Peptides against a protein of PDB entry 2AUS. Designs and how they scored, part 49

Target 1, 323 residues: chain A of PDB entry 2AUS
Amino acid sequence: ADIKREVIVKDDKAETNPKWGFPPDKRPIELHIQYGVINLDKPPGPTSHEVVAWIKRILNLEKAGHGGTLDPKVSGVLPVALERATRVVQALLPAGKEYVALMHLHGDVPEDKIRAVMKEFEGEIIQRPPLRSAVKRRLRTRKVYYIEILEIDGRDVLFRVGVEAGTYIRSLIHHIGLALGVGAHMAELRRTRSGPFKEDETLVTLHDLVDYYHFWKEDGIEEYIRKAIQPMEKAVEHLPKIWIKDSAVAAVAHGANLTVPGIVKLNAGIKKGDLVAIMTLKDELVALGKAMMSTQEMIERSKGIAVDVEKVFMPRDWYPKLW

## One batch from the design tools (peptide; made by RFdiffusion4, then SolubleMPNN)

Design b1_p12_8_s1 (from b1_p12_8, 5 letters changed)
Fold by OpenDDE base, seed 3:
Structure b1_p12_8_s1 (fold): chain B 323 residues (1-323), chain A 12 residues (1-12)
Amino acid sequence: as target 1 above (323 residues)
Amino acid sequence: MTAIEERLARLA
């Protein structure tokens, strides 16, 4: 769910200098690409790594990374962070996912029973990671947020499923098949959402990227490639945010921890240990870090480390050193 | 189109 987070203002008089930084909508095309994320429609067939390598070749990039592996046969939403934005993918790994799955049943089951049993898989499920996973094969609980049956055609069940990060749809389908008593397998899978990235007007193919890059380089038309690339700030929309003073930006951009006096406004409901995005007052991503305080502590305290800064994205020179 | 895309297009 796009949980609209309440914004608590700590300093209502804080202003930002319009001459400092590069707001997401004001980046020159080259800079936009350097701080970009593509909402890629990954085709079935290639690995997520092969697709990232193709994007790097198409767009003449040195670096890129993806927001969570799709198996070769799995299509759909693959966020690909570019160049200086490459590390923003870490914000997408813990994000919820949505899929459309085609489940094939190994026997005939009445539709009413299919619907009843699949509804029981909404909520908490126990899974074991597959052997090929880098994750230790320990039993773990995962959340299934919702299951929406789209079509039942004999033994073929098309359904939409919202899940916690690292839920294995193949394993879910296997367990559904066991609960139905006939067995089942995953015939096909498409990812329709990865955190803030979904099937919308921003979804682009590899072919689109080839064409749009050509239009830019050969015809001087930037519009298509600009629209095909989202600002890196899109990749943190689902995170709790802390907005900081202009005077704090350069320090954080140099890797200093965020202290409480630097906070202008923040989202409600931040807990100790949460991954948070540190933003400028112009909604530029400065850094990702770990909250060392709750929202309440950040409001009540006059001093202390609010965020342990883990990953800086903003260049050191976008804001002046004001210390 | 994938089988999912074909089915989704039919249901739309």
Scores: peptide ipSAE 0.534, ipTM 0.949, DockQ to the pose 0.915
Fold by OpenDDE base, seed 4:
Structure b1_p12_8_s1 (fold): chain B 323 residues (1-323), chain A 12 residues (1-12)
Amino acid sequence: as target 1 above (323 residues)
Amino acid sequence: MTAIEERLARLA
């Protein structure tokens, strides 16, 4: 997920007007909330939908959405996109995930064997979605990027696991238990990462949100609620980016496809069909779209549709129409 | 705290 993408500059003379737009770090608090994403520490117990409904009530919001379901019993990182940012969650659904899992073994296994067998589960695995999943129960491959054993305490194995989106840790643990010959189950699960959202200083509880909202509304202290809400641009950090001219921003904000002349700079390695973030030169998210060209084609061509714009986020009035 | 949180806190 942390692949530093090279930035290719196509137009080194392109400047941005400081009077236009609202950079992520310069949004008034109300606007920051309207374009915000909370890195929520979801408690165990409630559904992800119940938690989203609580956030909406706490913060007096009309709309919110989560960046990928956590089961009721699963805790940890749940990105919750707010108001006008709600649809940014589509960028988080395909993002890699990290979990810490507590696996309980149903028999005694030597530590060396536990370590050896768990190492074999790094890489490509075949999974069948659980019965309760909204996903068709077809066998599918998923990538396990890494397994890091944190602790072995008799039959309890604490481990960190990085996985492709839609990998079922419960199923992984079941198969590890089978491979160990004793069986195993998932005792507990915590998500520690969802794409760019991590278990870091930005992680907040529902209680924090109650308090921080109170401090803002009753005491006039916006600092806490400002810190508790990340700009929506955070939710697209893991995507390939295309930065556009100020003159192209209003057109894209109106739902026009991005054409090649509008591109100032772009990430290397964009392929046709990739989900990309269209950004201003001030790193404001304009839209998400599907790349219709590769990075190379976007460099070499003078014209054509570079990105099919799927979701606009930026208001139409942040940048002037220059046509 | 969850059992995971307690274990992680002990390991930190």
Scores: peptide ipSAE 0.543, ipTM 0.950, DockQ to the pose 0.898
Fold by OpenDDE base, seed 5:
Structure b1_p12_8_s1 (fold): chain B 323 residues (1-323), chain A 12 residues (1-12)
Amino acid sequence: as target 1 above (323 residues)
Amino acid sequence: MTAIEERLARLA
C-alpha cells in the first residue's frame, strides 16, 4: 500500500535557495538521463541482464542496473536505474512486489474450493528458496499481502498477488496445488509492481526506447525520452524521508553523516535501523542511509547522528559548502 | 502479447 507517511516539521522557517541544486522536474535532458530510472516492460525471453545491456546500448550509457531480477520467461515491470542513479536499485530490492500469475491445476476442483484454499495463503507462508537462487536454502517466512482471483477457467486460475520481496510465486502455486489435492504449476507470470513502479503511463518497452532516443538524437525532440525516464527520486518514494537544510546538503554530499541540527522535516514512524532517503527541500535525493535514531528521537534531541550515510547520489557541487 | 496480457485485456 502507498501509505502516505505523515510529515513532521521541525523547522517551519527553513528556506531553500532556488539557485542551488537541480529539482527532479527541472533537470536538463542529459542530467535527467544521468539520474534516471526506466520503468521497463521486460519482454519474455531475455534475462534481466541482457535487457539492461540492451538499454545501455540503445541509450549510449556506461552504467545501468535493475531493481530486482525477473526470470527469462517472466514479463513486466523491471525498474532500470541509469548511470549515476544505478545504485538506487538498493531501495527497490526490499520493496514489495505484485504479480499476475496463471496457475494450471492438474485436476478438476470446484470453484468454491479454489477460492477458499487460495484465501488461506494470504498472510505468512513458509518457503524454501529454489536451487538456482543465490540465497541460502533455509526455510523462511514470507508475507503474502493479498490474493485476488481474476478468472477461473476450468483448470486455469488467473490471479493477482501482492508479496514481500523474495517470495517465490512458483513455490506458492506448487503449495496451492498440493492444498487443493490435485497439484498445480505456474503456466505464466508477469510482474505488475516493484515498489513505486507499476503498470501505468510510465511503463515503456525496449522498442519505445529505440524510437524515443532516435527522436531526440536525429529529430531534436527530447519530450519522448524525457517522459520515458523517471527521476531517480521515484525509486525512493516508498522509503521514509528526511528533508535537510541547504547548509547540510554539501556535507552529506561529501559523505558526512546527517546530524540532528540539519533536519527540517521528516516522516513519522522511522525506526532505528530503517533505510531512509535524505532529501533536499526541493525533493532532490542527496543520499540513502541507515537511521540511527527513531523519528521521536530526531524530534526531541538537539544533537547526534540521525542517519549513517551509506550511499551518496548528489554531486558535491550542486550545493555550496556552508561548514 | 502474453497469455496473461490477453486474459487481462478480455477482463478489462
Scores: peptide ipSAE 0.529, ipTM 0.948, DockQ to the pose 0.914
Fold by OpenDDE base, seed 1:
Structure b1_p12_8_s1 (fold): chain B 323 residues (1-323), chain A 12 residues (1-12)
Amino acid sequence: as target 1 above (323 residues)
Amino acid sequence: MTAIEERLARLA
């Protein structure tokens, strides 16, 4: 998620009307919730689906969705997108993830050997999806971005691991155990990152949400619930962005494809086929779409479809129709 | 706390 992307400006004279839209920091609390994402600390025990159902009950919501399943026994970072933001989870599902895992070895292994073998699992690994996965059980390659051993305590190995989406840490630990020659299992797992969501001051529990909702509804104090909910724009921070003219916003909000003349600025390194976030000049998420051009093509061309708009988030009335 | 949280707190 920490990919700093260069911003290329196409129109340095483009201004935005401050009366149009609702910037993430200026949304009334009800609207903030409608376009919110909770960085939930999922407890061990419940399914991700049960936790989403609880959040819906706690916050009196019709819709919510999670940014990638955690198994019942797995704790930690579960992004939960609310109401009108629910579909933003599509940006989070393919995002990289970090975990802290406790691996238990089934035999004694010298620490130097543990370190050496675990280092070999950085990079590309071949995994078979578990039986419970809706994914067809074909062998697939996944990236392990890094393994950081935090502690070795006899047969217990605590480690941090950054992985490509849909990497199975349980399977990784099993293969590490095989490579060590003694076998191993996953004793515990916590997710510490899901794309832009990490363990930080925005991480909240279900109990926090109960209390914060109560403070708002019974005491009229919105501050806590406001802080507990991130704007949906947080859920797309890791995506390449295209910022558009005020005159293009309403058309895109109606589901029109983004054309090149609507672009004010964009991130470098967009490739054809990339998932991109279409933003206003006030950093409001308009839509997600598929890039139909590279960054370079979007700079050089005067016309054409830049983005095939797949999911609109912005209401149609936040910006005027200027076409 | 989970066993991971307890271990992380000790290492911090």
Scores: peptide ipSAE 0.528, ipTM 0.948, DockQ to the pose 0.916

Design b1_p12_8_s2 (from b1_p12_8, 4 letters changed)
Fold by OpenDDE base, seed 3:
Structure b1_p12_8_s2 (fold): chain B 323 residues (1-323), chain A 12 residues (1-12)
Amino acid sequence: as target 1 above (323 residues)
Amino acid sequence: MTEIERRLARLA
């Protein structure tokens, strides 16, 4: 999420009609909710599915989905996409994650050795998915981006860890324990980041949502519930973006693939096969799709399919048909 | 408050 992507302008004369669409900052509260994502502080105890069901009940919603399962005992950042935004969670599945973990060692180990061995786990590790995972139990590599030891208290090691999506912290701790020679287990785990969602002022509890919904429905105060819900565009901030002409928006909103002439500007470094966000010039999410060209090909070519559109989010009527 | 939250609050 923190990588600023260069923006390459292909059409510097392209304008957008201010009367078309609903920019994230200009959505009425009901529409904001329909296209929203909650940065939920998931409590320990309930499943991610139970928490999603509670949010649906609290906010009187038909649909919601989460941006990657947390185990019942795991707390912290759970993005919950609402209503029309429900499918935006697919952008969060491949996103990096951060955790704070409490590891308990099964024997005494000198602090210097703990620090040295844990540093060796930065980089590529080999993992086998647990039995309960929907993923085939094949050995696979995963990246550990960083390990930051926060506290060593005898046999208890508190650490922050940044990892590639689908890295199992429980398995990492097990391997660290083996490398230390004494064994270890995961005593507690909190997720502190899921792509663009982190522990910040946007993090809300289930209790907050109850109160904020009450303030809106009973007292007519929408400010709190508006602040508690992020626009769905937040959930794609970490993706490479392609911004399109107003004349291309309705076609993409109808499920047409994005062709090269529709591109106004795009991020550098898009590769063929990348998941990309198709945006309006007002930073509205139109669709997610698979890049069929690199950034360079999208610049150099005058025609062809740039993006295979996989999931449309924008309603078909927000922009007029101009074809 | 979780054990992690308690520990983080002491380190802050």
Scores: peptide ipSAE 0.626, ipTM 0.962, DockQ to the pose 0.916
Fold by OpenDDE base, seed 2:
Formats: structure tokens, sequence, C-alpha cells
Structure b1_p12_8_s2 (fold): chain B 323 residues (1-323), chain A 12 residues (1-12)
């Protein structure tokens, strides 16, 4: 479930000028693409990098990036951030993931034993990253949030699994197989969720993107390509947010740190060191940054650096300089 | 269509 965060209002009189900025729902199609994220259904076969390269060719883009690598054989949800939004993928890297996996057992095991043992893998597990990963091969803990068995067909076990970012499902299945005493391997894997991106009406194929781009370029029909691309703000829905006054937007868009007087409202439960999204009062993403204060400190203090701005997304000219 | 997609379609 998406974590609903409480919103604390600091300035209930703060208004926003409707002439400034470009709200996510009001961007011209070219600007929507420049600040877009595709919820791609990655086919099995190609690498995540090859798929990103194809999207760049299909949509005539200079830059794109993906919200967390899927192995070549793995299908499903691959968020692909476009052009000016490319770096928003950093918000998706730490996000939870969901998969559906097909596990093949190397021996016969009673269904009751399968169910009992798989339930023991909910919670903290110890993993070592695969050799092929760019991640340092140290032992680490990972959270398995849930395991839902969908089907048991002899030696084939279909299950849904929610996991912490950087959990290796192949390693999980190997350990389940060891615990069952017969061994197991991952026959197939599909990612069904990456943070706020899931299997829903926003999920599109490479074929869909080809068709929708042609409808736009050849027929002048924008509706399909507009629907196929999510605003970059979708990629930060799972983050704690801080909303700022219009007079603070241009400074943050120029790379200035957010100070406490700029805050209009904020989510509860922000801790020092958290990744946060800085938003306008029109829910436009200005920047990502590191919280330098807790929510409580941002409420109680009258001054100081609230957020160390790490990555600006908003153009410098969308809001006027008001200082 | 993957094997997972085929199985999910039967369970839906």
Amino acid sequence: as target 1 above (323 residues)
Amino acid sequence: MTEIERRLARLA
C-alpha cells in the first residue's frame, strides 16, 4: 500500500500565482515528454539499458534513465525517466519492489510444508549480492515484507513477494529450496511494482510507444502519447514532501538550499537524512534533497537550512525571482 | 506472453 503521510500546514494563508509554473496536468505535450516517466512493461530478453536505448530512438530523445535494473530474462515494471526528468530515478532506487516469481523445486515436497517454510522467509533475510551485480559482495540484511503463494502445481510454485530495494529474488528462492531440503531455482520472474509504479492502466509496451508516437507525429493526435507518459511527479509520490511558497521556488530552482521560512506545508515523520521532494503549491517537483531537520524541527524553528538540495528539476524561469 | 502472465490470467 502507498504510505499515506499526514500533511502539516505551517502557513494556511499561502497562495500561488496561477500564471507561474507548469502543473503536471497542464504541460504542453513537448514539455510533458521533457518531464516524463514511462511505466514500461519490459519484455524478457533485452537488458534494461537496451530498452532505454530503444525508447530514446522511438521517442527521439537525447537522454533517459531507468528506475532500477531488471535482468535480461526478467519482465514487467521498468520506470523510464525521460530527458529533464532522467535523474528522478534516484527516488525510485531505494523504493520497495514487488515481484511475481515462478519457483521450480528439485524434488517433491508436501504443499503444507511449502506453505509453512515460505512463511518463515517473511521478515529479515541475509543475502550476498550475485557476482554480476555492481554492488559490493558483502553479506547484508534485506526485508521481505510479504510472501503470497498464488499457485502450487506439483514442483512449480507461483508466488507474489514484496521486498526491500536490492533484494535478490533468485537468492531468496535458492534459500527457500535449501530450507525445503530439495533445492529450488527461479524459473521465471516478473516485476509487478517499483515504488509508485505498478501494473495498472499506465503500464505500456515498446509497441504501444511506437504506435502512440506515430499517432502524434503523423496524425497530430496527442492523447495516446500523453497518457503513455506520466509526469515526473509520479516518481516522487512515495517520498515525503515539502511544499514551498512561490517566493522560494526560483531560489531552489537556482540550486539554493531550502530554508525554513520557505516552507508552507510538509509531511509528518521526516527525519534528518531522509530523501525529500520539494514541491510547489501546484504539486510541481522543484528538487530532490536531503532533509537537514526533522519535521518537528522544521515546524519549531524560524530559520536554518531545512533541505540540502541535491538535484534540481524545475527550470529557473518557471517562477520569477522574488528577492 | 510469459509463463507467469499465462498463469496469472488463469487465476484472475
Scores: peptide ipSAE 0.636, ipTM 0.962, DockQ to the pose 0.914
Fold by OpenDDE base, seed 1:
Structure b1_p12_8_s2 (fold): chain B 323 residues (1-323), chain A 12 residues (1-12)
Amino acid sequence: as target 1 above (323 residues)
Amino acid sequence: MTEIERRLARLA
């Protein structure tokens, strides 16, 4: 379940000028693309990098990036951030993932035993990163949030699994197979969720993108390509948010740290060191940054640096300089 | 359609 974050209001009288900024739903199509993220259904076969390169060619883009590598053989949810939104993928890297996996057992195991053993893999597991990963091959813990067995068909086990970022499903299946005593391998894998991106009406194929771009460029029909691209704000929905005064937006857009007086409202449960999204009162992403205070400190204090601004997304001219 | 997609479609 998406963590419902409480919103604490610090300034209930704060208003926003409707003439300033470009709310996600009010962006012209070109600007929407510049600040867009595609919820791509990655086909099996190509690398995530090849798919990003194809999207760049299809949509005539200079820059794009993906929200977490899928192996060539793995299909499903690959968020692809476009142009000025490219750096928003950093918000998606630490986000939880969901997969559906097809596990093939190397021997016959009673269904009751399969269910019992797989249930034991919910929680903290110890993994070693595979050789192909750029990550140091140190043992590390990873959380398995849930395992849902969808089907057991002889030696084939179809299951849904929610995991912490950087959990290796192939390694999980290998360990399940060992625990079952017969061994197992991952026959297929599909990613069904990457943070706020899931299998829903926003999921699009490469073919869809070709067609939708053609409809826009040749027929002047924007609706399909507009629907196929999510606003970059979608890519930060899972983060704690801090909403700021109109008077603070330009400063943050120039790379200034967010100070406590600029805060209008914020999510509960922010801790020092958390990655947070700085938002306008129109739910526009201004920047990502590191919380320098807790939620409680941001409420109680009248001054100080609330957020160390790390990555600005908003153009400097969307809001006037009011300092 | 992958084998997973086929199986999911059958279970839906």
Scores: peptide ipSAE 0.635, ipTM 0.962, DockQ to the pose 0.909
Fold by OpenDDE base, seed 5:
Structure b1_p12_8_s2 (fold): chain B 323 residues (1-323), chain A 12 residues (1-12)
Amino acid sequence: as target 1 above (323 residues)
Amino acid sequence: MTEIERRLARLA
């Protein structure tokens, strides 16, 4: 998520009208909630669906969705997209994840051997999805980006792990235990990152949300609930972006595909087939779509469909029709 | 506080 992508400018003379749209930092509180994502600290115990239902009740919402299931016993970072932002969770499903895990070994193993064997699990691993997974139980490769051992206390190993989406930490721990020759199980698991969402000042509890909503509704203080909700644009920070002309915004907001003449600037390294975020010059999310061209093709070509628009977020009236 | 949170707080 932290990879700064180069920005290539195609039209350096493109201006934006400050009267059009609602930049993420300038939304009225009601509109901010309608286009919001909560970085929730999910407690252990409830399902991710139960937690989403509680948030809907607390905040008096019609719609919400989560950025990737945490098992009931798993705590930590659960992005919850609200109302009009609900479908932005699609951008978070393929995003990398980080966890802290507590592994319990079933026998005594020298620390040097634990460290050596766990390092061998960095890189490509072969996994089979668990029985309770909605995913077809086929063997699949997954990336382990890094393993950082935080503590070894006898048979208890605390470690941080960065993984590709849909890597099963319980299965990883089982295979580590087999490689150590003594067996192991997952004693506890916490998710510390889901794409752009991490443990930081934006992480809030269900209790915080109750209090902050009360301060707004009963005391007229919106500051706390405003800070507790991130703009939906946060949920696409890890995606490659294409910024478009004001004259192209309303067409895309009506579901038209993005054509090459509408592009002002774009990230380097876009490939055909990539999920991309279409942005205004004020960094407002217009839509998600599939790139139909590479970055290089979008620079070199004068015409054609650059992005197949799959999901519009922006209201149709924020920008005027200029076609 | 979970066991992980307790251990992380001790290591910080």
Scores: peptide ipSAE 0.633, ipTM 0.962, DockQ to the pose 0.917

Design b1_p12_8_s3 (from b1_p12_8, 4 letters changed)
Fold by OpenDDE base, seed 2:
Structure b1_p12_8_s3 (fold): chain B 323 residues (1-323), chain A 12 residues (1-12)
Amino acid sequence: as target 1 above (323 residues)
Amino acid sequence: MTRIERRLAALE
């Protein structure tokens, strides 16, 4: 479930000028693409990098990046951030993931035992990253949020699993197989969720992107390509947000840290060190940064650095300099 | 269509 965060208002009189910025729903198609994220249905076969390279060729883009690697054989939800939005993928890396997995058992196991043992893997598990991962091969804990068995067909177990970022489903299945006493392997894997991106009406194929780009370029029909690309703000929906006054936007867009007087409203439960999204009052993403204060400190203090700005997205000219 | 997609479609 998307964690609904409470919104605390600090300045209930703060207004925004409708002439400034480009709200996510009001971007011209070229600007929408420049600040876009595709919810791609990655086919099995290609690497995530090859798929990103294909999208760049299809859409005539200079830059793109993906919201967390899928192995070549793994299909499903791959967020691909475009052009100026490319770095928004950093918000998706720490986000929870969901998969549907097909596990094949190497022996016969009673269904009741399968169900009982798989339930024991909900919670904290110990994993060692695979040899092929760029991650240091240290033992680490990972959270399994839920396991839902969808089907048991003899030695084939189809299940849905929600996991912490960087949980290896292949390793989970190996450990389940050991606990069952017969061994198991991952026969197939599909990612069904990556943070705010899921299997829904926004999920598109590479084929869809080819067709939708042609409809735009050859027929002048923007509707399909516009719908196929999500605004970059979608990629930060799962983050705690801080909304700032119009007079603070240009400074943050120039790379200045957010100070407490710039805050209009904010989510509850921000802790020092959290990744936060800095938003305009029109829900435009200005920047990502590290919280230097808690929500409570941002409410109580009249001054100080609230957010250390790490990555600016908004152009410097969308809002006027008001200082 | 993957084996997973086929199995999911059969459960709907």
Scores: peptide ipSAE 0.402, ipTM 0.915, DockQ to the pose 0.920
Fold by OpenDDE base, seed 5:
Structure b1_p12_8_s3 (fold): chain B 323 residues (1-323), chain A 12 residues (1-12)
Amino acid sequence: as target 1 above (323 residues)
Amino acid sequence: MTRIERRLAALE
């Protein structure tokens, strides 16, 4: 998520009208909630679905969705997209994840051997999804980006792990235990990152949300609830972006595909088939779509479909129809 | 506070 993508400017003379749209930092509180994502600290115990239902009740919402299931016993970072932003969770499903795990070994192993064997699990691993997974139980490769051992206390190993989406930490720990020759199990698990959402000042509890909503509704203080909800644009920070002309925004907001003449600037390294975020020049999310061209093709071509628009987020009236 | 959170706080 932290890879700064180069920005290539295609039209350096493109201006934006400051009267059109609602930039992420300038939304009225009601509109901010309608286009919001909560970086929730999910407690251990409830399901991710129960937590989403509680948030809907606390904040008086009709619709919400989560950025990837945490098991009941798993705590930590659960992005919850609200109302009009609910479908932005599609951008978070393929995003990398970080966890802190507590592994318990079933026998005594020298620390040097623990460190050596766990280092061998960095890179490509073969996993089979667990029985309770909605995913077909086929063997599949997954990436372990890094393993950082934080503490070794006898048979207890505390470690940080960065993984590709849909890597099973319970299965990883089982295989580490087999490689150590003594066996192991997952004693506890916390998710510390889900794409652009991490443990930072934006992480809030269910209790915080109750208090902050009360301060807004009873005391007229919107500051706390405003800070507790991130703009939906946060949920696409890790995606490659394409910024478009004001004259193209209303067409895309009506579900038209993005054509090459509408592009002002774009990230380097877009490939055909990539999920991309279509942005205004004010960094407002218009839509998600599939790239139909590479970055290079979008620069070199004068015409054609650049992005197949799959999901519109922006209301149709924020920008005027200029076609 | 989970067991993980307690262990992390002790390492800081």
Scores: peptide ipSAE 0.386, ipTM 0.913, DockQ to the pose 0.983
Fold by OpenDDE base, seed 1:
Formats: C-alpha cells, sequence, structure tokens
Structure b1_p12_8_s3 (fold): chain B 323 residues (1-323), chain A 12 residues (1-12)
C-alpha cells in the first residue's frame, strides 16, 4: 500500500498565483514531454539501456534515463524519464519494487512445505550482489515486504513479491530452492511495480509509443502521446513532500536551499537526511533535496535551512523572482 | 505475452 502521508499545514492562508508556473495537467504537449516520464512495459530481450535509446529515437529526444535496471530477460515496469525530467529517476532508484516471478523447483516438494518455506522469506534476507552488478559484492540485508503465492503447478511456483530496492529475485529463488532442499531457479521474471509506477492504464509499449508519436506528428493528434507520458511529478509521489510559497519558488529554482519561512505545508514523518520533493502549491516539482530538519523542527522553527537542494527541475522563469 | 503474463491472465 502506498504510505498515506499526513499533510501538516503551516500556513493556511497561503495562496498561489494561477498565472505562475505550469501545473502538470496544463503543460503544452512539448513542455509535457520535456518534463515527462513514461511507464514503459519493457519487453524481454533488450537491455534497459537499449530500450532507453529506442525511446530517444522514437520520440526524437536528446536525453532520457530509466528508474532502475531490468535485466534483458526481465519484462515489465520500467519508468523512463525524459529530457529535463531525466534526473528524476534518482527518486525511483531507492523505491520499493514488486515482481511476479516464476520459480522452477528441481524436485518434487509438497505444496504445504512450499508455502511454509516461502513465508519464512518474508522479512529481512541476506544477499550477495551478483557479479554483473556495479555494487561491491558485500553481503547486505534486504527486506522482502511480502510474498504472495499465486499458483503452484507441480514444480512451477508463480508468486508476487514486494521487495526493497536492489533485492535480487534470482538470489531469493536460489535460497528458497536451497531451503526446500531440492534447489530452484528463476524461469521468468516480470516487474509489476517500481515505486509509484505500476501495471495500470499508464503502462505503454514501445509499439504504442511509435504509433502515438506518429499520430501527433503526422495527424496532429496529441491525445495519445499526452496519455502515454506521465508528468515528472508522478515519479516523486512516493517521496515526502514540502509545499512552498510562490515567493520561495524562484529562489529554489535558482538552486537556493529551502528555508523554513518558505514552507506552506509538509508531510509528517520527514527525518533529517531524507530525500524530499519540494513542490509548489500547484503540485509542480521544483526540486529534490535532502531534509536538514525533521517535520517537527520545520514546524517549530521560524528560520533555518529546511532542505539542502540537490537537484532542480523547475525552470528559473516559471515563477517571478520575489527577493 | 510472456509465460507469466499468460499465467496471470488465466488467474483473472
Amino acid sequence: as target 1 above (323 residues)
Amino acid sequence: MTRIERRLAALE
């Protein structure tokens, strides 16, 4: 379940000028693309990098990036951030993932034993990153949030699994197979969720993108390509948010740190060191930054640096300079 | 359609 974050209002009288900025729903199509993220259904076969390169060619883009590598053989949810939104993928890297996996057992195991053993893998597991990962091959803990067995068909086990970022499902299946005493391997894998991106009406194929881009460029029909691209704000839905005054937006867009007086409302439960999204009162993403205060400190204090701004997304000219 | 997609569709 998406963690419903409480919103604490610090300034209930704060208004926003409707003439300033470009709310996600009001962006012209070109601007929407510049600040877009595609919820791509990655086909099995290509690398995530090849798929990003194809999207860049299809949509005539200079820059794009993906929200977390899927192996060539792995299909499903691959968020691809476009152009000016490219850096928003950094918000998706630490996000939880869901997969559906097909595990093949190397021997016969009673269904009751399969269910019992797989239940024991919910919680903290110890993994060693595979050789192909750029990550140091140190043992590390990872959280398995849930395992849901969907089907058991002899030696084939279809299951849904929610995991912490950088959990290796192949390694999980290997360890399950060892615990069952017969061994197992990952036959297939599909990613069904990457943070706020899931299998829903926003999931599109490479073929869809080809067609939708053609409809826009040749027929002047923007509707399909507009629906195929999510606003970059979608890529930060899972983050704690801080909403700021119109008067603070231009400063943050220029790379200034967010100070406490600029805060209108914020999510509960922000801790010092958390990655947070700085938003306008129109739910436009201004920047990502590191919280320098807790939610409580941001409420109680009248001054100080609330957020160390790390990555600005909003153009400097969307809001007037009011300092 | 992958084997997973086919199996999921059969469970719906």
Scores: peptide ipSAE 0.393, ipTM 0.914, DockQ to the pose 0.918
Fold by OpenDDE base, seed 4:
Structure b1_p12_8_s3 (fold): chain B 323 residues (1-323), chain A 12 residues (1-12)
Amino acid sequence: as target 1 above (323 residues)
Amino acid sequence: MTRIERRLAALE
């Protein structure tokens, strides 16, 4: 769910200089690519790492990273962060995921029983990570946010599922099959959402990227490649945000922690320890960091470290030093 | 087109 976060304004008189920075929609194409994220439709077959390597070759990039591994056989939404944006993927790893899954039952089960049992798997489930996961094989709780049955065709059950990050749909289907008494397996899986990235008009294939890059380089048409790449700010839309005054931007861009006097506005409901995005008043991503205060503390306090800056994205020269 | 994509397209 896109939780609309309330915005609390601390300084209603804070203005931003239009000459400073590069707002997401005003970046020259080369700069847009340097701070871009592709909403890739990963084909079935290749690993997520192979796909990232192909994107780097297609777009002539030095660096890229993905917003959460899809298994080779799994298709769909793979956010691929480019160049200077590569580390924004850390914001996407903990983000909720949605999948469409095709479950094949190993026996005949009445539709009403399928629906009833699958409904019981909404909420908290206990999972063990599969053997091939980089994650320690400890039992852990994961949240299934919703299950929506799309189609039941005999033994084939097509369903949409929203899950907490690191929920294994294959394991979910196995447990559903056990609960149904007949057993089941995952026939196919597609990821339809990874945090703010979903199946929409921004979803592009590897083939699209080849063509769009060609149109830019050979024909001088940048519009296609521009649309195929989202600004890195898209990758943090799901995070709580803190907007800072122009005079604080250069310090944060140099790796200084955000102090309370730098805050112009912020989202409600920030807790100490939350991952937050530090934004300019032009909605440019400056940095990711750990909240050292709650929203309420950031409102009430006149001083102190609000955010421990963990990762800077903005170049140091986009905003002047005003000290 | 995957089997899922075909099934989704048939539901639209």
Scores: peptide ipSAE 0.405, ipTM 0.917, DockQ to the pose 0.918

